# Ledger of designs, part 101: peptides against a protein of PDB entry 8PQO

Target 1, 252 residues: chain A of PDB entry 8PQO
Amino acid sequence: VLLKEYRVILPVSVDEYQVGQLYSVAEASKNETGGGEGVEVLVNEPYEKDGEKGQYTHKIYHLQSKVPTFVRMLAPEGALNIHEKAWNAYPYCRTVITNEYMKEDFLIKIETWHKPDLGTQENVHKLEPEAWKHVEAVYIDIADRSQVLSKDYKAEEDPAKFKSIKTGRGPLGPNWKQELVNQKDCPYMCAYKLVTVKFKWWGLQNKVENFIHKQERRLFTNFHRQLFCWLDKWVDLTMDDIRRMEEETKRQ

## One batch from the design tools (peptide; made by RFdiffusion4, then SolubleMPNN)

Design b1_p17_7_s2 (from b1_p17_7, 8 letters changed)
Fold by OpenDDE base, seed 5:
Structure b1_p17_7_s2 (fold): chain B 252 residues (1-252), chain A 17 residues (1-17)
Amino acid sequence: as target 1 above (252 residues)
Amino acid sequence: SEAKKAFETLFKKLSIS
């Protein structure tokens, strides 16, 4: 098991982020090849548990068409079916990813708290002290180009170049986080993303767990760079606007 | 390499983006 807490600081408010995240997810999904192929939505409903209220989703990703033919032919039953269970109770979110074949031997869990701070809270997910000692805190700086793979880099998604016309935020220079404290009118937040990865297979555990973390970090970095650089596209939208957009997308 | 690409594609489609 490998645990890391990714902390993403953004010059947006917690309330703004709720809109921006939903918009950016929708936009990023449109840009991906293959669309919704192989995705089955089993459940999409409101939930209430232990005072937590939100939206629960259960999706199955069928990867049979996404792997080479020989892998598909040799794969055990259920090995290419990935289950995603998500609890969205913003500002708290939890996602659990499992595999039918691996069962308890495979887990990706992502728990996120969105807080109006600069990533200074320790153990925001309230882990046991012994468990917290094993968590690596990883700060993602969306303005740091060195954290972006060359193949992922786009100038139009570079926070160090972007200037929001609607809000006046950006570009984000090398000291943007320090300067943010002095900007009374600029909101800020941190997304604390605790990622738990378990891949219990002798000889491959560390390799796969580290690989998954590397992919998650890459995803978080690119996504939040996009979210910020798309600020002018979503900052004036309301949650009702987002809901309408989602309904329109479902009809397609 | 293709398996890696499959995982990358999967992660991009995750609802937790």
Scores: peptide ipSAE 0.091, ipTM 0.784, DockQ to the pose 0.502
Fold by OpenDDE base, seed 1:
Structure b1_p17_7_s2 (fold): chain B 252 residues (1-252), chain A 17 residues (1-17)
Amino acid sequence: as target 1 above (252 residues)
Amino acid sequence: SEAKKAFETLFKKLSIS
């Protein structure tokens, strides 16, 4: 098991982020070839449990059409079916990813708190001390180009180049996080993303767990760079606007 | 390499919040 807490600092408010996240997820999904092919939505309903109130979703990702034919033919039964269970009780979110074949030997859990701070809280997910001491805190700087793979880099998604017309935020210089403290008119937040990865196969555990973390970090970095650079597209939208857009998409 | 591609495809589609 490998645990890391990714801390993503953004020059947006917690309330703004709720809109921006939903918009950016939808936009990113539209830009991907193959879109929602092989995605089955089993459950999408409100929930209330243990003081949490939000939306619960259960999706199955069928990867059979997304892998080469020889992989599909050789894959064990259930190996290419990924289950995603998500509890969205913003500003708290939890996602659990499992596989039918590997059962308890495979787990990706992502728990996120969105806080109006600069990533200064320790153990925001309230782990036991013994567990917390094994968690690496990883700061993602969306303005740091060195954290972006060359193949992922786009100039139009570079926070160091982007200037928001509507808000005046950006571009983000090398010391942008320190400068936020002195900018009274610029809101800020941190997404504390505790990622738990378990791949319990002898000889492959460390390799696969580290690989998954590398991919998650890459995803978080690219996504939040997009979210910020798309600020002018979503900052004036309301949650009601987002809901209408989602309903319109479902009808197509 | 094929496993890597499958994971990359998966992560792009996941609705991670």
Scores: peptide ipSAE 0.088, ipTM 0.787, DockQ to the pose 0.491
Fold by OpenDDE base, seed 3:
Structure b1_p17_7_s2 (fold): chain B 252 residues (1-252), chain A 17 residues (1-17)
Amino acid sequence: as target 1 above (252 residues)
Amino acid sequence: SEAKKAFETLFKKLSIS
């Protein structure tokens, strides 16, 4: 098991982020070729549990069409089905990813708290001390180009170049986080993303777990760069606007 | 390589929490 807490600081408020996240997820999905192919939504309903209230989704990703034919033919039953269970109780979110074949030997869990701070809280997910001491805190700087793979880099998604017309935020210089403290009119938040990766296969555990973390970090980095650079597209939208957009998309 | 691409594609489609 490998745990890391990714802390993503953004020059937006927690309330703004709720809109921006939903917009950016939808937009990113549209930009992906074959988006939604092989995805089955099993459940999408409100939930309430232990004082947590939000939306629960259960999706299954069928990867049969995403692998070579010989892999599909040789893969055990269920091996190419990925289950994603998500609880969205913003500002708290939890996603659990499992595989039918691997069962308890495979787990990706992503738990996120969105807080109106600069990533200064320790153990925001309230882990036991023994568990928390094994968690690596990783800061993601959306303005740091060195954290972006060359193949992922797009100038239009570079926070160091983007200037929001509607809000005046950006571009984000090398010391933008420090400068943000002195900008009383600019809101800020941190997404604390605790990622738990478990891959129990002798000889490959560390390799696969580290690989998955690398992919998650890459995803978080790129996504939040997009989110910020798309600020002018979503900052004036309300949650009601987002809901309407989602409903319209479902009808298509 | 093919497996890597499949994983990359999958992760991009996963719900972001």
Scores: peptide ipSAE 0.075, ipTM 0.777, DockQ to the pose 0.533
Fold by OpenDDE base, seed 2:
Structure b1_p17_7_s2 (fold): chain B 252 residues (1-252), chain A 17 residues (1-17)
Amino acid sequence: as target 1 above (252 residues)
Amino acid sequence: SEAKKAFETLFKKLSIS
């Protein structure tokens, strides 16, 4: 098991982020070729549990068409079906990813708290001390180009180049986070993303767990760079606007 | 390599919460 807490600081408010996240997820999905292919939505409904109220989704990602034929032919039954269960009770979210074949030997859990701070809270997910001491805190700086793979880099998604017309935010210089403290009119938040990865397979555990973390970090980095650079597209939208957009997308 | 590509494809589709 490998745990890391990714802390993504953004020059947006927690309330703004709720809109921006939903918009950016939808937009990113549209931009990805075949983004919805092989995805089955089993459940999408509101839930209320233990004082938590939000939206629950259960999706299955069928990867049979996404792997080479020889892999598909040799893959055990259920090995290419990934289940994603997500509880979105913003500002708290939880996603659990499992596999039918691996069962308890495979887990990706992503728990996120969105807080109006600069990523300074320790153990925001309230882990036991014994567990928390094994968590690596990883700061993602959306303005740091060195954290972006060359193949992922797009100038139009570079926070160091982008300036929001509507808000005046950006571009983000090397010391943008420190400068936020002095900018009274610029909101900020941190997404604390605790990622738990378990891949119990002899000889491959560490390799795969580290690989998955690298992919998650890459995903978080690129996504939040997009979210910020798309600020002018979503900052004036309301949650009702987002809901309407989602409904329209479902009809297409 | 093939497994890596499959995971990359998967993670691009994951819902980010």
Scores: peptide ipSAE 0.100, ipTM 0.795, DockQ to the pose 0.520

Design b1_p17_7_s3 (from b1_p17_7, 7 letters changed)
Fold by OpenDDE base, seed 3:
Structure b1_p17_7_s3 (fold): chain B 252 residues (1-252), chain A 17 residues (1-17)
Amino acid sequence: as target 1 above (252 residues)
Amino acid sequence: SEAEKAFSSLFSKLSIS
């Protein structure tokens, strides 16, 4: 098991992020070739549990078309079906990813708290001390180009070049986080993303777990760079606007 | 979704390795 807590600091408020995240997810999905192919939505309903209230979704990702033919032909039944269970109770979110074939030997869990701070809280997910000491805290700086793979880099998604016309935020210089403290009119938040990866396969555990974390980090980095650079597209939208857009998309 | 992107990348790497 490999645990890392990714802390993504953004020059937006927690309330703004709720809109921006939903918009950016939708927008990013449109940009993906073959996006949504092989995705089955089993459940999409409100939930209430232990004082937590939000939206629960259960999706299955059928990966048969996403792997080479020989892999598909040799794969055991259920091996190419990924289950995603998600609880969205913003500002808290939890996603659990499992595989039918691997069962308990495979787990990706992503738990996120969105807080109006600069990523300074320790153990925001309230892990036991023994567990917390094994968690690596990883800070993602969306303005740091060195954290972005060359193949992922787009100038129009570079926070170091982007300036929001509507808010005046950006571009983000090398010391933008420190300067943010002095900018009383600019809100900020941190997404604390605790990622738990378990892959129990002898000889491959460390390799796969580290690989998954690398992919998650890459995803978080690119996504939040997009989110910020798309600020002018979503900052004036309300949650009602987002809900309407989602409903319109479902009808197409 | 984030999961779809992540797993597509993951299985792509596994298939070519």
Scores: peptide ipSAE 0.027, ipTM 0.699, DockQ to the pose 0.095
Fold by OpenDDE base, seed 4:
Structure b1_p17_7_s3 (fold): chain B 252 residues (1-252), chain A 17 residues (1-17)
Amino acid sequence: as target 1 above (252 residues)
Amino acid sequence: SEAEKAFSSLFSKLSIS
């Protein structure tokens, strides 16, 4: 098991982020090759449990058409079906990813708290001390180009170049976080993303767990760069606007 | 690897929260 807490600082408020996240997820999904091909939505409903109230989704990613033929031919039954269960009780979110074949031997869990701070809280997810000492804290700087793969880089999604017309935020220079502290008119938040990865397969555990973390970090980095650079597209939207957009997309 | 590409594509579509 490998645990890391990714801390993503953003020059947006917690309330703004709620809209921006939903918008950016939808937009990013549209931009991906193949769209929603192979994705089955089993459940999408409100939930209330243990004082947590939000939206629950259960999706299955069928990877049969996404892997090489030889992999498909050799893959055991259920090995190419990935289940994603998500609880969105913003500002708290939880996603659990499992595989039908691996069962308890495979787990990706992403738990996120969105806080109106600069990533200064320790153990925001309230882990036991023994567990917390094994968590690596990783800060993601959305303005740092060196954290972005060349193949992922787009100038229009570069926070170091973007200037929001509607809010005046950006571009984010090398010391943007320090400067933000002195800008009382600019809101900020941190997404604390605790990622738990388990891949229990002898000889491959560390390799796969580290690989998954690398991909998650890449995803978080790119996503939040997009989210910020798309600020002018979503900052004036309401949650109702987002819901209407989602419904419109479903009808197409 | 081809497998890496497949999973990378999947991760980009996952809910990240």
Scores: peptide ipSAE 0.028, ipTM 0.696, DockQ to the pose 0.594
Fold by OpenDDE base, seed 1:
Structure b1_p17_7_s3 (fold): chain B 252 residues (1-252), chain A 17 residues (1-17)
Amino acid sequence: as target 1 above (252 residues)
Amino acid sequence: SEAEKAFSSLFSKLSIS
């Protein structure tokens, strides 16, 4: 088991982020050819549990058409079906990813707290002290180009070049986080993403767990760079606007 | 590796929380 807490600081408010995240997910999905292909939505309903109230979703990702033929031919039954269960009680979110074939030997859990701070809280997910000792804290800086792979880099998604017309935020210089503390008119938040990865196969555990973390970090970095650079597209939208957009997309 | 490329493509399509 490998645990890391990714801390993503953004020059947006917690309330703004709720809209921006939903918009950016939808936009990113549209940019991917065949983005919704092979995704089955089993459940999408409100839930209430242990004082937590939100939206629960259960999706299955059928990856048979997304992998090379030789992988599909060699994959055992159920190995290419990924289950995603998500509890969205913003500002708290939890996603659990499992596989039919691996069962208890495979787990990806992503738990996120969105807080109006600069990533200064320790153990925001309230782990036991012994468990917390094994968590690596990883800071993602969306303005740091060195954290972005060359193949992922786009100039229009570079926070160091972007200037928001509507809010005046950006571009983000090398010391933008330190400067943000002195800017009373600019809101800020941190997304604390605790990622738990379990891959219990002898000889492959460390390799696969580290690989998955590398991919998650890459995803978080690119996504939040997009979210910030798309600020002018979503900052004036309401949650009702987002809901209407989602309904319109479902009808197509 | 080819396997790493395949998995990378798959993870990029996963939902984030």
Scores: peptide ipSAE 0.027, ipTM 0.688, DockQ to the pose 0.451
Fold by OpenDDE base, seed 5:
Structure b1_p17_7_s3 (fold): chain B 252 residues (1-252), chain A 17 residues (1-17)
Amino acid sequence: as target 1 above (252 residues)
Amino acid sequence: SEAEKAFSSLFSKLSIS
């Protein structure tokens, strides 16, 4: 088991992020060829549990068409079906990813708290001390180009170059996080993403667990760079606007 | 989805190796 807490600091408020996240997910999906192909939504409903209220989703990712033919032919039954269960009770979110074939031997859990701070809280997910001491805290700086793979880099998605016309935020210089403290009119938040990865396969555990973390970090980095650079597209939208857009997308 | 991309990449690498 490998645990890391990714802390993503953004020059947006917790309330703004709720809109921006939903918009950016939708926008990113539109830009992908074959968006939604192989994704089956089993459940999408409100839930109430232990005082937590939110939206619950259960999706299956069928990867048969996403892997080479020889992999598909050799893969055991269920090995290419990934289940994603998500509880969205913003500002708290939890996602659990499992595989039909691996069962208890495979788990990816992502628990996120969105807080109006600069990533200074320790153990925001309230782990036991013995567990917390094994968690590596990883700061993602969306303005740091060195954290972005060359193949992923786009100038139009570079926070160090982007200037928001509507809000005046950006570009983000090397010391943008420190400067936020002195900019009373600029909101800020941190997404604390505790990622738990378990892959019990003798000889491959560490390799696969580290690989999954590397991919998650890459996804978080690119996504939040996009979210910020798309600020002018979503900052004036309301949650009702987002819901309407989602409904319109479902009709196509 | 982002999850789909991540897992597709994972399975692709595991199959080549």
Scores: peptide ipSAE 0.026, ipTM 0.694, DockQ to the pose 0.102

Design b1_p17_7_s4 (from b1_p17_7, 7 letters changed)
Fold by OpenDDE base, seed 2:
Structure b1_p17_7_s4 (fold): chain B 252 residues (1-252), chain A 17 residues (1-17)
Amino acid sequence: as target 1 above (252 residues)
Amino acid sequence: DEAEKAFSNLFRKLSIS
């Protein structure tokens, strides 16, 4: 098991982020070729549990058409089906990713708290001390180009170049986080993303667990760069606007 | 390598929490 807590600081408020996240997820999905192909939505409903109120989703990602033929032919039943269960009770979110074949031997869990701070809270997910000491804290700086792969880089998604017309935020210089404290009119938040990865297979555990973390970090980095650079597209939208857009998209 | 590519494609489609 490999645990890392990714801390993503953004020059937006917690309330703004809720809109921006939903918008950016939808926009990113539209931009991906074959978006929605091989994805089955089993459940999408409100839930209430232990004082937590939000939206629950259960999706299956069918990978049969996404792997080489020889892999598909050799794969056991259920091995190419990935289940994603997500509880979105913003500002708290939890996602659990499992595989039908591997069962308890494979787990990706992503737990996120969105807090109005600069990523200074320790153990926001309230782990036991013995577990917390094994968690690596990883800061993602959306303005740091060196954290972005060349193949992922787009100038229009570079926070170091973007200037928001509607809010005046950006571009983000090397010391932007430190400067936020002195900018009374600029809100800020941190997404604390605790990622738990388990891949129990002798000889491959460390390799696969580290690989998955690398992919998650890459995803978080690119997504939040987009979210910020798309600020002018979503900052004036309400949650009702987002819900309407989601319904319209489902009808297409 | 093929497995890594498949996983990379999957992660781009996963919901972001």
Scores: peptide ipSAE 0.214, ipTM 0.860, DockQ to the pose 0.483
Fold by OpenDDE base, seed 5:
Structure b1_p17_7_s4 (fold): chain B 252 residues (1-252), chain A 17 residues (1-17)
Amino acid sequence: as target 1 above (252 residues)
Amino acid sequence: DEAEKAFSNLFRKLSIS
């Protein structure tokens, strides 16, 4: 098991982020070729559990057409089905990713708290002290180009170049986080993303767990760079606007 | 390598919470 807490600081408010996240997820999905192909939505309903109230989704990602033929032919039943269960009780979110074949031997859990701070809270997910000792805190700086793979880099999605016309935020210089504290009119938040990765196959555990973390970090980095650079597209939208957009997308 | 590509493709499609 490998645990890391990714802390993503953004020059947006927690309330703004709720809109921006939903917009950016939808936009990013549109940009992916075959975005809906192989994805089955089993459940999308409100939930209430242990005082937590939000929206629950269960999706299956069918990978049969996404792997080489020889893998498909040799894969056991259920091995190429990935289940994603998500509980969205913003500002708290939880996602659990599992595989039918591997069962308890494979788990990706992502628990996120969105807080109006600069990533200074320790153990925001309230882990036991012994467990918290094993968590690596990883800061994602959306302005740091060195954290972005060359193949992922786009100038129009570079926070170090982007200037929001509507809000005046950006571009984000090397010391933008330190300067942010002196900008009283600029909101800020941190997404604390505790990622738990478990892959219990002897000889491959460390390799796969580290690989998954690398992919998650890459995903978080690119997504939040997009979210910020798309600020002018979503900052004036309301949650009602987002809901209408989602309904329109469902009808298409 | 092929497995890594497949996983990378998958992660790009996963929901971000």
Scores: peptide ipSAE 0.179, ipTM 0.846, DockQ to the pose 0.497
Fold by OpenDDE base, seed 4:
Structure b1_p17_7_s4 (fold): chain B 252 residues (1-252), chain A 17 residues (1-17)
Amino acid sequence: as target 1 above (252 residues)
Amino acid sequence: DEAEKAFSNLFRKLSIS
């Protein structure tokens, strides 16, 4: 098991982020080649559990068409089906990713708290002290180009170049976080993303767990760069606007 | 390598919430 807490600081408020996240997820999905091919939505409904109220989703990603033929032919039944269960009770979110074949031997869990701070809280997910000792804190700087793979880089998604016309935020220079503290009119938040990865297969555990963390970090970095650079597209939208857009997309 | 590429594509499609 490998645990890391990714801390993503953004020059947006927690309330703004709720809209921006939903918009950016939808937009990123549209831009991805292949779109929702092989994605089955089993459940998408409100839930209430232990005082937590939000939206629950269960999706299956069918990878049969996404792997080479020889892999598909040799893969055990269920090995190419990935289940994603998500509980979105913003500002708290939880996602659990499992595989039908691996069962308890494979787990990706992503738990996120969105807080109106600069990533200074320790153990925001309230882990036991012994467990918390094993968590590496990783800061993601959306303005740092060196954290972005060349193949992922887009100038229109570079926070170091983007200037929001509607809010005046950006571009984000090398010391943008320090400067933000002195800008009383600019909101800020941190997404604390605790990622738990378990891949219990002898000889491959460390390799796969580290690989998955690398992919998650890449995803978080690119997504939040997009979210910020798309600020002018979503900052004036309401949650009702987002829901309307989602419904329109489902009809197409 | 091909498997890693396939998984990389998958992760880009997963929910980030």
Scores: peptide ipSAE 0.234, ipTM 0.870, DockQ to the pose 0.544
Fold by OpenDDE base, seed 1:
Structure b1_p17_7_s4 (fold): chain B 252 residues (1-252), chain A 17 residues (1-17)
Amino acid sequence: as target 1 above (252 residues)
Amino acid sequence: DEAEKAFSNLFRKLSIS
């Protein structure tokens, strides 16, 4: 098991982020070629449990059409089905990813708290001390180009170049986080993303767990760079606007 | 490399919490 807490600081408020996240997820999905292929939505409903209220989703990602024929033919039953269960009780979110074949030997869990701070809280997910000491804290700086792969880099998604016309935020210089403390009119938040990866297969555990974390970090970095650079597209939208957009997309 | 490509493609499609 490998645990890391990714801390993503953004020059947006927690309330703004709720809209921006939903918009950016939808936009990113549209930009991916074949993005919706092989996705089955089993459940999408409100839930209430232990004082937590939100939206629950259960999706299956069918990978049979996404792998070579020889892999599909040799894959055990259920090996190419990925289940994603998500509880969105913003500002708290939880996603659990499992595989039918691997069962308890494979787990990706992503738990996120969105807080109006600069990533200074320790153990925001309230882990036991013994578990917390094994968590690596990883800061993602959306303005740091060195954290972005060359193949992922786009100038129009570079926070170090972007300036929001509607809000005046950006561009983000090398010391933007320190400067933000002195900017009374600029809101800020941190997404604390605790990622738990379990791949219990002898000889492959460390390799696969580290690989998955590398992919998650890459995803978080690129996504939040997009979210910030798309600020002028979503900052004036309401949650009702987002809901209407989602409904329109479902009808297509 | 093929496995890495398959996983990379999967992660791009997963929902972000």
Scores: peptide ipSAE 0.213, ipTM 0.861, DockQ to the pose 0.478

